Peptides against a protein of PDB entry 2C5K. Designs and how they scored, part 27

Target 1, 91 residues: chain A of PDB entry 2C5K
Amino acid sequence: EDPFQQVVKDTKEQLNRINNYITRHNTAGDDDQEEEIQDILKDVEETIVDLDRSIIVMKRDENEDVSGREAQVKNIKQQLDALKLRFDRRI

## One batch from the design tools (peptide; made by RFdiffusion4, then SolubleMPNN)

Design b2_p14_7_s1 (from b2_p14_7, 8 letters changed)
Fold by OpenDDE base, seed 5:
Structure b2_p14_7_s1 (fold): chain B 91 residues (1-91), chain A 14 residues (1-14)
Amino acid sequence: as target 1 above (91 residues)
Amino acid sequence: MKLFKLGRTPLPVV
C-alpha cells in the first residue's frame, strides 16, 4: 500500500479507537487517561501537518493531481475536530 | 479497545 494511504488509514483507525473509548467512557477519566488521549490527539494533529506537507510537495514537485489526497486529509481533520469536541465535553 | 500512540510513521514525500 502507498505510504500516504497507510498513514491515512492508521490515523483514521486511531481516531476510531479513541472515539470508541470515549463512547464507553463518557465521563472524564483519571488524569493519566486524559493525558494519554490528549497525547494521541496531538500525535494525530502532527500527522495531519505531515500529510499536508507531503501534498504540498507532490503538487509542487511532481505536478500530480492531489485533489483526492486533499479530500482524505480534510476528512481526517473533520474526524479529529469532532472527536476533540466529544473529548472536551467529558472535561 | 486499546489506545496506542501513532508513533513515528514515515511519509513518502515530506
Scores: peptide ipSAE 0.057, ipTM 0.681, DockQ to the pose 0.456
Fold by OpenDDE base, seed 2:
Structure b2_p14_7_s1 (fold): chain B 91 residues (1-91), chain A 14 residues (1-14)
Amino acid sequence: as target 1 above (91 residues)
Amino acid sequence: MKLFKLGRTPLPVV
């Protein structure tokens, strides 16, 4: 597995873990758990920026088809946005 | 459930 796919996989797995946690905890947990989730979501945001940058460079320098990679990043962004909404709506 | 932060994995081009 190439490093790009590994990062995509790890990011999706992390988002799924948080989503599963929120599903089991529909109310805000203790402050420590909420802060931990916020930190992870921020890390995911930064990872997405890095993934986008890597695609831009690949398009410019390698003339390879990156459409599949763009679709993967788009999917991760959608998952992140949905997860943020679920996180923020908890009482 | 214990949550874990993502480690920073190097990307091939960034």
Scores: peptide ipSAE 0.057, ipTM 0.679, DockQ to the pose 0.467
Fold by OpenDDE base, seed 4:
Structure b2_p14_7_s1 (fold): chain B 91 residues (1-91), chain A 14 residues (1-14)
Amino acid sequence: as target 1 above (91 residues)
Amino acid sequence: MKLFKLGRTPLPVV
C-alpha cells in the first residue's frame, strides 16, 4: 500500500476517533484525557506537515499529478480545524 | 474508548 495513503487513512481514522470521543464527552474530562487529546491533535498537525512535505518531494522528484493528494491533505486540515473548534469549546 | 497515537509511516520529506 502507498505509504502516503496509509498515513492519510490513519490520520482520518484518528480524527474520527477523537471526534467520537468529544461527542460522548462534551465536557472537559480528567486532565490526563485532555492531555492525551492535545497530544494526538499535535501529532496530527505534525503529520499534516509531513504529508505536505511529501507532496513537495513527489512534485519535485516524480513530476506526478499530486492534485488528488493535495485535496486529501486539504480535507484532513479541514477536519482537524473543525475538531479543534469542538475541542476548544468544551467546558 | 481508548484513543491511540498515530503510527508514523516514514514518508519522503524535504
Scores: peptide ipSAE 0.057, ipTM 0.677, DockQ to the pose 0.477
Fold by OpenDDE base, seed 1:
Structure b2_p14_7_s1 (fold): chain B 91 residues (1-91), chain A 14 residues (1-14)
Amino acid sequence: as target 1 above (91 residues)
Amino acid sequence: MKLFKLGRTPLPVV
């Protein structure tokens, strides 16, 4: 299994879990719940940075086409941005 | 539903 694809998969699964949680909880929770969600979103952001860095290294050191991987990371970024908007709109 | 933080898998970053 490609470690890059495993990280992409895990990141997407985590974003989906948060999205499902927000769907069930349309109001802001207690401070502990809100902090936990924010921590997970931050972990996703850091993971995206690591994925981007890995693409830069692969593009430099390998002659493989990375366009597919770049598209996957772009998709994750879009999912994260959409989720942040949903999170912030809760009352 | 319990939320979980992402585990870290090593990536070629350097």
Scores: peptide ipSAE 0.056, ipTM 0.672, DockQ to the pose 0.509

Design b2_p14_7_s2 (from b2_p14_7, 8 letters changed)
Fold by OpenDDE base, seed 3:
Structure b2_p14_7_s2 (fold): chain B 91 residues (1-91), chain A 14 residues (1-14)
Amino acid sequence: as target 1 above (91 residues)
Amino acid sequence: MTLTKLGRTPLPVV
């Protein structure tokens, strides 16, 4: 499998795990649980930055159509933003 | 239940 697609897949799986946790835990947990969620969300943000950089390099150096990869990264960003909103709205 | 029990794994870097 393409390493780019593997990273996309792993990122989506991690976001789904957080989403399922928040669904079962609609109130803020203890400080340790909240910190763990924040750490995972930060790891996802850093991964998205790396994916965006890889697309910029491919677009510049390989002259390939990157529209499909851009759409995948956009979808991951939308999932991340939705999770951040759900996380922040917990009481 | 910790997120670790939900299968938290480090994300790969490209």
Scores: peptide ipSAE 0.056, ipTM 0.719, DockQ to the pose 0.163
Fold by OpenDDE base, seed 5:
Formats: sequence, structure tokens, C-alpha cells
Structure b2_p14_7_s2 (fold): chain B 91 residues (1-91), chain A 14 residues (1-14)
Amino acid sequence: as target 1 above (91 residues)
Amino acid sequence: MTLTKLGRTPLPVV
């Protein structure tokens, strides 16, 4: 399997896990749970930065068509932003 | 891999 695709898959799965948790817990949890969610969201943000950097390197060094990878990263960013909005809207 | 209460797993580094 392409390591890039594995990272994309794992990132989406982690976002889905948080989304499922928020669905079951539509109110803010205790501070420990909220901190854990924030930590995971931060890990996803850092992963997205690394994915973007890898695309820049592939475009420069390999002269590969990265349009598909750019679209995947864009999709993850949108999923993250939507999840952050759901997380922040909980009372 | 230790799953947390939220099902957290470490994300791979690129």
C-alpha cells in the first residue's frame, strides 16, 4: 500500500471516531475528555501539514501529478473543519 | 496499540 494513502486512511478513520463520539456525547464532556479530543484534533492538523509537505516534495522532486493527493488532503481538511465546528458547538 | 476511551490511535508520520 502507498504510505501516503495509509496516512490519509488512518487520519479519516480517526476523525470518524471523534465524530462518532461527539454524536453519542452531544454535550461537552469532562475536562479530560475534551482535552483528549483536542489532542487528537491537533495530531490530525500536524498530519495534514506533513501530507502537504510531502505533496510539495513529490511535485518538485518527482514531477508527479499530485492533483489526486491534493484533493484527498483538501477533503481531510474539510472533514477536520466540520468536526471542529461540531466539537465547538457542544454545550 | 492502546485504544483510549475515545478510540484514539497514533497517526502515522509521513
Scores: peptide ipSAE 0.051, ipTM 0.698, DockQ to the pose 0.113
Fold by OpenDDE base, seed 1:
Structure b2_p14_7_s2 (fold): chain B 91 residues (1-91), chain A 14 residues (1-14)
Amino acid sequence: as target 1 above (91 residues)
Amino acid sequence: MTLTKLGRTPLPVV
């Protein structure tokens, strides 16, 4: 499989797992649990930055059509933003 | 709670 697609897939799966956890735990946990969720969300943010950088390199060095990859990264960003909103709204 | 319990998996770097 394309390494870019594997990273996209793994990122989406991680976000889905956290989303499912928040669904089961709609109240804030203890400080350790909240910090752990924040750490996972931060790792996803850093992965998205690396995906964007890889697209810039592909445009420059390979002159390939990256429109499909840009759409995938945009979708992951939207999923992350929605998840952050759910996380912050917990009581 | 542990990262494993939250379902955390390593994210590869591209």
Scores: peptide ipSAE 0.054, ipTM 0.713, DockQ to the pose 0.167; fails the geometry check
Fold by OpenDDE base, seed 2:
Structure b2_p14_7_s2 (fold): chain B 91 residues (1-91), chain A 14 residues (1-14)
Amino acid sequence: as target 1 above (91 residues)
Amino acid sequence: MTLTKLGRTPLPVV
């Protein structure tokens, strides 16, 4: 499997897991779980930066069409932003 | 149910 696609897949799975957790836990009540969510969201944010960097390298070194990969990263960014908003709105 | 039980795994680096 393409390592880029594996990272994209794993990132989406993590975001989906957090989204499902927030849906079941609409109130912030377990500080340990809230901290764990923040840690995962930070890891996802860093992963997105690395994905963007990989695309820059592919454009420069391989002269490949990266438009599909750019669209995938854009989608993950949108999912992350939506999830951060849901997380922050919990009381 | 902890997030660890939800399957938290380290994300691979590209």
Scores: peptide ipSAE 0.054, ipTM 0.716, DockQ to the pose 0.179

Design b2_p14_7_s3 (from b2_p14_7, 8 letters changed)
Fold by OpenDDE base, seed 1:
Structure b2_p14_7_s3 (fold): chain B 91 residues (1-91), chain A 14 residues (1-14)
Amino acid sequence: as target 1 above (91 residues)
Amino acid sequence: MVLTKLGRTPLPKV
């Protein structure tokens, strides 16, 4: 499989795992758990930056249409933003 | 593969 697609898949799976955890834990938990969630969200943000950089390189060095990859990264960003909102709204 | 109590897995970089 394309390494780009593998990273996209892994990122979405990690966001889904956090989303499922928040569903089971709709109140703020232990500080250690909240910190771990924040760390994972930060790792996802860094991964998105790397995905965007890879697209920039592809646009320069390859003659391939990157519109599909741009749409995938946009979707991950939207999923991350929705999850952050859900995380912050917990009481 | 590193699993935490939250099911965290390291993400590869492109």
Scores: peptide ipSAE 0.051, ipTM 0.710, DockQ to the pose 0.117
Fold by OpenDDE base, seed 5:
Structure b2_p14_7_s3 (fold): chain B 91 residues (1-91), chain A 14 residues (1-14)
Amino acid sequence: as target 1 above (91 residues)
Amino acid sequence: MVLTKLGRTPLPKV
């Protein structure tokens, strides 16, 4: 499997896990759980930066068509933003 | 692989 695709898959799965947790816990939970979610979201943000950088390198150095990978990263960014919104709206 | 209560796993680096 392409390592890029594996990272994309793992990132989406992690976001889905948090999304499912928020669905079950629609109110802000204990501080420990909120902090863990924030930490995971930060890890995802950093992963997205790395994915973007890898695309830039592939486009520059390999002259590959990266449109598909760019679309995947865009989708993950949208998923992250939606999840952050859900997380922040919990009372 | 150990999962946290939230199912957290380390993400691989690119």
Scores: peptide ipSAE 0.052, ipTM 0.711, DockQ to the pose 0.116
Fold by OpenDDE base, seed 2:
Structure b2_p14_7_s3 (fold): chain B 91 residues (1-91), chain A 14 residues (1-14)
Amino acid sequence: as target 1 above (91 residues)
Amino acid sequence: MVLTKLGRTPLPKV
């Protein structure tokens, strides 16, 4: 499998796991788990930066059509933003 | 791979 696609897949899976956790835990009550979620969200943000950088390099060095990859990263960013909003709105 | 309670896994780098 393409390493880029593997990272995208893993990132989406992490976001889905957090989303499912928030669904089951609609109130902020477990400080240890809340901190872990924050850490994962930060890791995802950094991963997205790396994905964007990889696309820039591919555009420059490989002259390959990266439109599909850009769309995938955009989708992950949207998932992250939605999840952060959901996470922050919990009481 | 050890999973956390949330199922956290290290993300590979591109």
Scores: peptide ipSAE 0.049, ipTM 0.701, DockQ to the pose 0.119
Fold by OpenDDE base, seed 3:
Structure b2_p14_7_s3 (fold): chain B 91 residues (1-91), chain A 14 residues (1-14)
Amino acid sequence: as target 1 above (91 residues)
Amino acid sequence: MVLTKLGRTPLPKV
């Protein structure tokens, strides 16, 4: 199993879990829950940075075609941005 | 794996 693909899969699953929670809780909840969501979103951002770094290393050191991996990271970034917008619009 | 009420899961690093 490719570790890159495992991280991509786990990240998408985490974003889907948060998205489902926000769907069921369209208003801001308890302050502790809001903080936990913010922490998870931050962890996802850090994971995306690590994915980008791995692509840079592959592109530089191995001269591999990384276009497929770049497209996957772009898709995760779009999913994260959409989720942040939903989170911030809650009253 | 420990899940919170929000379903949080630690992610592996590349």
Scores: peptide ipSAE 0.052, ipTM 0.714, DockQ to the pose 0.115

Design b2_p14_7_s4 (from b2_p14_7, 8 letters changed)
Fold by OpenDDE base, seed 4:
Structure b2_p14_7_s4 (fold): chain B 91 residues (1-91), chain A 14 residues (1-14)
Amino acid sequence: as target 1 above (91 residues)
Amino acid sequence: MVLKKLGRTPLPVV
């Protein structure tokens, strides 16, 4: 499997896991749980930056059509933003 | 442990 696609898949799965957790836990957990979710969201943000960087390199060095990969990253960004909104609205 | 609740796996680094 393409390493880029594996990272995309793993990132989406991680966001889905958090989303499912928030659905089951619609109130803020204890401080430890809240911090761990925040850390995971930061890890996802950093992963998205790395995915964007990889696309820049592919555009420069491989002259590949990266439009599909750009769309995938855009989708992950949208999923992250929606999840952050849900996370921040919890009481 | 949130890891069990979330089923978190480490994200690969690109």
Scores: peptide ipSAE 0.055, ipTM 0.708, DockQ to the pose 0.149
Fold by OpenDDE base, seed 1:
Structure b2_p14_7_s4 (fold): chain B 91 residues (1-91), chain A 14 residues (1-14)
Amino acid sequence: as target 1 above (91 residues)
Amino acid sequence: MVLKKLGRTPLPVV
C-alpha cells in the first residue's frame, strides 16, 4: 500500500477512537486521561504537518496530480477541528 | 503510558 494512504488511514482511525471515547465519556475525566487525549491530538496535528510537507515535495519533484491527496488532508483537518470542538465543549 | 481504552496506535511519519 502507498505509505501516504497508510498514514491517512491510521490518522483517521486514531481520531475515530478518540471520538468514540468522548461519546462514552461526555464529561471531563481525570487530569491524566485529559492530558493523554491532548497528547494524541497533538500527535495528529504533527502528522498532518508531515502529510502537507509530503504533498509539497510531490508537487515539486513529481508530475503527478496531488489534488486527491490535498482533499484527503483537508478532510483529516476538518475531522480534527470537529473533534477538538467536541472535546472542549465537555463539562 | 498509553491508555488502552483509547486504543492508541503509533502514527507513522511520511
Scores: peptide ipSAE 0.053, ipTM 0.696, DockQ to the pose 0.150
Fold by OpenDDE base, seed 2:
Structure b2_p14_7_s4 (fold): chain B 91 residues (1-91), chain A 14 residues (1-14)
Amino acid sequence: as target 1 above (91 residues)
Amino acid sequence: MVLKKLGRTPLPVV
């Protein structure tokens, strides 16, 4: 499998897991889980930066179409932003 | 360990 696609897949899976957790825990708890979610979200943010950097490098090859990869990263960013908003709005 | 409950796996570096 393409390493880029593997990272995209893993990132989406992490976001989905957090989303499912928030669905089950609709109130913010003062538990260690809230801090762990924040840490995972930060890791995802850093991963997205690395994905963007990889696309910039690939764009230097005139023979490689990166449009599909850009769309995938855009989708992950949208998922992250929606999830952060959902996480932060919990009481 | 809550990380396991969330199913957190290490993300590979690109």
Scores: peptide ipSAE 0.051, ipTM 0.694, DockQ to the pose 0.160
Fold by OpenDDE base, seed 5:
Structure b2_p14_7_s4 (fold): chain B 91 residues (1-91), chain A 14 residues (1-14)
Amino acid sequence: as target 1 above (91 residues)
Amino acid sequence: MVLKKLGRTPLPVV
């Protein structure tokens, strides 16, 4: 399995888990729960940075077509942004 | 335990 694809998959699954939690908990929870969700979202952000960096390296060093990988990262970024919006809108 | 509720797993580093 391509390690890049595994990271993409794991990231999407993690975002889906948070999204499902927010769906079940439409009000802001205890501060501890909010902090933990924020920590996970931060981990996802850092993972996206690493994915982007890997694409830059592949494009530069291997001269590979990275368009598919760029599209995947774009999709994850959109999913993250949507999830952050849902998270922040909870009262 | 919120971690289990969220199903938090370590993400692999690229």
Scores: peptide ipSAE 0.053, ipTM 0.701, DockQ to the pose 0.144

Design b2_p14_8_s1 (from b2_p14_8, 5 letters changed)
Fold by OpenDDE base, seed 2:
Structure b2_p14_8_s1 (fold): chain B 91 residues (1-91), chain A 14 residues (1-14)
Amino acid sequence: as target 1 above (91 residues)
Amino acid sequence: MIEKIEFKKLPIVE
């Protein structure tokens, strides 16, 4: 299995878990998991940086077509941004 | 409780 595809899959799964949690816990004031969500979102941000760096290295050193990988990372960034917006809008 | 996934570290040759 390609380690890049595994990290992409795990990142999407983590974002889905948070999104499902926010759906069940739509109030910010009763959420013992706010700190955990913030920590996980930070880990996802760091992982996205690692994915982008991996693409840069592949494009430079392996001369591979990275267009598919760039599209996957773009999709994860959009999912993260949508989730942050949903998290910040909790009243 | 949110289950935290451990992200694999990519072999990024810096």
Scores: peptide ipSAE 0.344, ipTM 0.838, DockQ to the pose 0.711
Fold by OpenDDE base, seed 4:
Structure b2_p14_8_s1 (fold): chain B 91 residues (1-91), chain A 14 residues (1-14)
Amino acid sequence: as target 1 above (91 residues)
Amino acid sequence: MIEKIEFKKLPIVE
């Protein structure tokens, strides 16, 4: 499997797991994993930066069509933003 | 020269 696609898949899976967890634990302070979720969301942000850097390198050095990869990263960013909004709205 | 990024698995909440 392409390592880029593996990281995309793992990032989406991570965001899905957090989203499922928030569905079960929709009250702030009722879960012991708030800090862990925050840390993982930070790791996802850093991973998205790495994905974007990878696209820049591929576009420059490999001269590949990156449009598909750019669309994948855009989709992950949208999923992250939606999840952050859900996480921050927990009462 | 900018090197290619090394991809790794994310830590996953169980």
Scores: peptide ipSAE 0.183, ipTM 0.743, DockQ to the pose 0.060
Fold by OpenDDE base, seed 1:
Structure b2_p14_8_s1 (fold): chain B 91 residues (1-91), chain A 14 residues (1-14)
Amino acid sequence: as target 1 above (91 residues)
Amino acid sequence: MIEKIEFKKLPIVE
């Protein structure tokens, strides 16, 4: 299995888990998981940097068409940004 | 509780 596709899948699944949690826990300050959510979001940000670096290496060293991988990373970034906006707007 | 996923480390060559 392609390690890039596994990381993309796991990142999307993690963002979905947080999004489902925020949907059930829409109040700020009564959430024992606020710190854990922040830590997971940071790990996702670091993972996105790793995905982008992997694409740069593939463009340089393998001379492969990475347009599909760039679209996947763009989609994850959009999911992360939407999730951060929901997290910050909790009442 | 949110289940944390351990992300696989990509083989990134610097």
Scores: peptide ipSAE 0.342, ipTM 0.838, DockQ to the pose 0.731
Fold by OpenDDE base, seed 3:
Structure b2_p14_8_s1 (fold): chain B 91 residues (1-91), chain A 14 residues (1-14)
Amino acid sequence: as target 1 above (91 residues)
Amino acid sequence: MIEKIEFKKLPIVE
């Protein structure tokens, strides 16, 4: 498997797991997982930076069409931003 | 509990 596609898949899966958890736990401070969610979201942010860097290298060194990969990373960023907004709006 | 995924490190050549 392409390592880039594996990381994209795993990142989306992690965000889905958090989103499903928030659906079950809509109250802030009633769950013991708030710190764990913050840590996972930070790891996702760092992983997105690695994905973007890999695209820069492919554009520079391999002269590959990366438009599909750029669209995938954009989609993950949008999913992360929506999830952060949902997490921060818990009552 | 949220299951944490360990993300694979990409071979990024700087």
Scores: peptide ipSAE 0.343, ipTM 0.838, DockQ to the pose 0.752

Design b2_p14_8_s2 (from b2_p14_8, 6 letters changed)
Fold by OpenDDE base, seed 4:
Structure b2_p14_8_s2 (fold): chain B 91 residues (1-91), chain A 14 residues (1-14)
Amino acid sequence: as target 1 above (91 residues)
Amino acid sequence: SIEKIKLKKLPIVE
């Protein structure tokens, strides 16, 4: 499988897992878990940067049509933003 | 707890 697609898939799955956790835990209280969520979110953010960088390289070096990949990254960013909103708004 | 996924590092030449 394409490493890019694997990363996209795993990133979305990780975000889904966090989303499910937040659904089950709509209140903040366990500092350890809250910190873990933050760490995972930061890891996802770094991964998104890597995804964007890879697209830049593909456009520059391979001159490939990256519209599909850009759409995928955009979708992940939207998912991340929505998740951050849920995470931050918890009481 | 949240099960973590080890995200692969993409090779880039930027």
Scores: peptide ipSAE 0.333, ipTM 0.836, DockQ to the pose 0.723
Fold by OpenDDE base, seed 1:
Structure b2_p14_8_s2 (fold): chain B 91 residues (1-91), chain A 14 residues (1-14)
Amino acid sequence: as target 1 above (91 residues)
Amino acid sequence: SIEKIKLKKLPIVE
């Protein structure tokens, strides 16, 4: 499998797992759990930066069409933003 | 607790 697609898949799965956790825990948990979520979100944010950088490199190859990959990264960013909103709104 | 996924590092990065 293409490494780019593998990273996209795993990133979305990680965000889904956090989203499911928030659904089960609509109130802020203990400090350890909140810190764990924050650490995972930071790892995802770093990965998204890497995905964007890889697209920039691929654009240098005139034989590559990156439109589909750009759409995938945009979707992940929107998923992350929605998740952050849910996370921050918990009492 | 949340199951953590180890995200692979991309080889093509600036």
Scores: peptide ipSAE 0.323, ipTM 0.834, DockQ to the pose 0.648
Fold by OpenDDE base, seed 3:
Formats: structure tokens, sequence, C-alpha cells
Structure b2_p14_8_s2 (fold): chain B 91 residues (1-91), chain A 14 residues (1-14)
């Protein structure tokens, strides 16, 4: 497995873990965990930037068909946005 | 608690 796919897989798994936590904790009340979630989300956002950059380089330097990888990153962004929505709407 | 996954850094050379 190439590094790109490994990062995609781990990123999705991290988001899934947060999503599962939010499911079990539908109300905010543990400030330490809330901060941890925020930190992880920021790490994911930075990772998405790296994924996008790698795609840009592949398109520019190799002129490779990156449609599949672009779709993967798009999916991760959608997952992140949905998770942020769930996170923010908790009372 | 949430188990944090260490995300690997991609080697990106522009």
Amino acid sequence: as target 1 above (91 residues)
Amino acid sequence: SIEKIKLKKLPIVE
C-alpha cells in the first residue's frame, strides 16, 4: 500500500473514531475531550492539505490521472464537514 | 477517551 492510501485510510479511521465518540456523547461536558477532538480535527485538516498537495504534484509533474485520488480526498472532506456539523450542534 | 492515530506525513516535493 502506497503512502497516499495509508494516509487516506488512517484519516478516515480517525474521523470514524471521533464520530463514534460523538454518538456516545451527544452533549458537550468534558472540556478535555472537546479540546482533544478539536486538536485531532486540526490534524486531519492539515493532512487533507498534504493529500491535496500530493495530487497537485502528480498532476503537474507526471500528468497522471488522479481522478480516483481526488474522489478519495473529496470524500474525506465531506466526512470532515459532516463531523464538524455534528460536533458543533451538540448542546 | 478517543484513541489518536498518528497520521503519517506524506513526502511531498514540489
Scores: peptide ipSAE 0.331, ipTM 0.833, DockQ to the pose 0.777
Fold by OpenDDE base, seed 5:
Structure b2_p14_8_s2 (fold): chain B 91 residues (1-91), chain A 14 residues (1-14)
Amino acid sequence: as target 1 above (91 residues)
Amino acid sequence: SIEKIKLKKLPIVE
């Protein structure tokens, strides 16, 4: 497995863990935990930037078909956005 | 608590 796929896998797993936590904790009240979630989300966002950049390089320098990888990143972005929505909607 | 996963840094050059 290449590093790109590993990062995709780990990113999705991290988002799933946060999502599961939000499911169990539908109210915001623990500032420490809220900050931890925010930090993890920022790490994920930065990772997505790296994933996009890697695709740009592959598309530019290697002239590879990156449609599959682009779809994966799109899926992660959608997962992140959905998670952010759940996170922000908690009272 | 949430178990944090250490995300590997991709080797990219632009």
Scores: peptide ipSAE 0.334, ipTM 0.836, DockQ to the pose 0.736

Design b2_p14_8_s3 (from b2_p14_8, 6 letters changed)
Fold by OpenDDE base, seed 5:
Structure b2_p14_8_s3 (fold): chain B 91 residues (1-91), chain A 14 residues (1-14)
Amino acid sequence: as target 1 above (91 residues)
Amino acid sequence: SIEKIEFKPLPIVE
């Protein structure tokens, strides 16, 4: 497995961990945990930027078929956006 | 608590 796929896997796993936590803790109130989640979400966002940049390079310099990788990143972005929405909606 | 995953760096050329 190449580094790109490993990062994709780790990113999805991290988002799943947060999602599972939110499922178990649907009420906000623990400031420390809220901050931790927010920090992790920022790390994920930066990682997605790196994934996108990697795709740009592959498409530009290597002229590879990146449709599959683009779909993966799109899926991760959708997962992130959905998670952010859940995170923000907690009462 | 949520276990944080350390993401591996990707080689990126701008």
Scores: peptide ipSAE 0.311, ipTM 0.828, DockQ to the pose 0.710
Fold by OpenDDE base, seed 1:
Structure b2_p14_8_s3 (fold): chain B 91 residues (1-91), chain A 14 residues (1-14)
Amino acid sequence: as target 1 above (91 residues)
Amino acid sequence: SIEKIEFKPLPIVE
């Protein structure tokens, strides 16, 4: 398995798990639960930075067409932004 | 609680 594709897959799965949790919890939970979600979101954000850096290196050193990978990362970023909006809107 | 996924490191060399 391509490490890039594995990370993409895991990132989307993590965001889906958080989204499902928010669906079940329309109001903010206790401080520990909210902090746990925030920590996971920060880990996802750092992972997306790594994905972008990987694309930059591939474009520079491998001279490969990275359009497909750029589209994947764009999709993940949009998923993250939508999730953050849902998370912040909870009462 | 949410199951946390441990993301694999990407081999990035710059």
Scores: peptide ipSAE 0.308, ipTM 0.827, DockQ to the pose 0.724
Fold by OpenDDE base, seed 2:
Structure b2_p14_8_s3 (fold): chain B 91 residues (1-91), chain A 14 residues (1-14)
Amino acid sequence: as target 1 above (91 residues)
Amino acid sequence: SIEKIEFKPLPIVE
């Protein structure tokens, strides 16, 4: 896989891991675990920015069709937003 | 606990 697809794959996997954790822990855990989740979510957020940047560069410099990659990033953003909502709703 | 994945850097030249 090319670097873009590898990052997409890893990002989705990370979000899935957090989502599974929240499913098993519907109430907020200890402070250390909650902080870890917050840190990972922040890393995902920054990674999505990098994915978007790479698409911009491809459109500009390579004149490549990026519609598929844009759809992938859109899907990841939706996953992130849904996960943040689940995370914040826990008591 | 949650295992953290280390994201690989994207070779972006802006």
Scores: peptide ipSAE 0.312, ipTM 0.828, DockQ to the pose 0.739
Fold by OpenDDE base, seed 3:
Structure b2_p14_8_s3 (fold): chain B 91 residues (1-91), chain A 14 residues (1-14)
Amino acid sequence: as target 1 above (91 residues)
Amino acid sequence: SIEKIEFKPLPIVE
């Protein structure tokens, strides 16, 4: 498995773990846990930047068809955005 | 708590 696909897989898994946590904790109660979630979300955002960079390099230097990888990153971004909405809506 | 995954670094050449 190439590094790009591994990172995609791990990113989605991380988002799933947060999503599952939010499902079990529909209210924001523990500040430490909230901060942990924020930190992990930040790591995910930075990882998405790296994914985008790799695609840019592939398009520029290799002139490779990256539509599939772009779709994967788009899906991750949508998952992240949806998760942020759930996270922020908690009382 | 939430288990954090350590992401592998991507080999990116700018």
Scores: peptide ipSAE 0.310, ipTM 0.827, DockQ to the pose 0.748

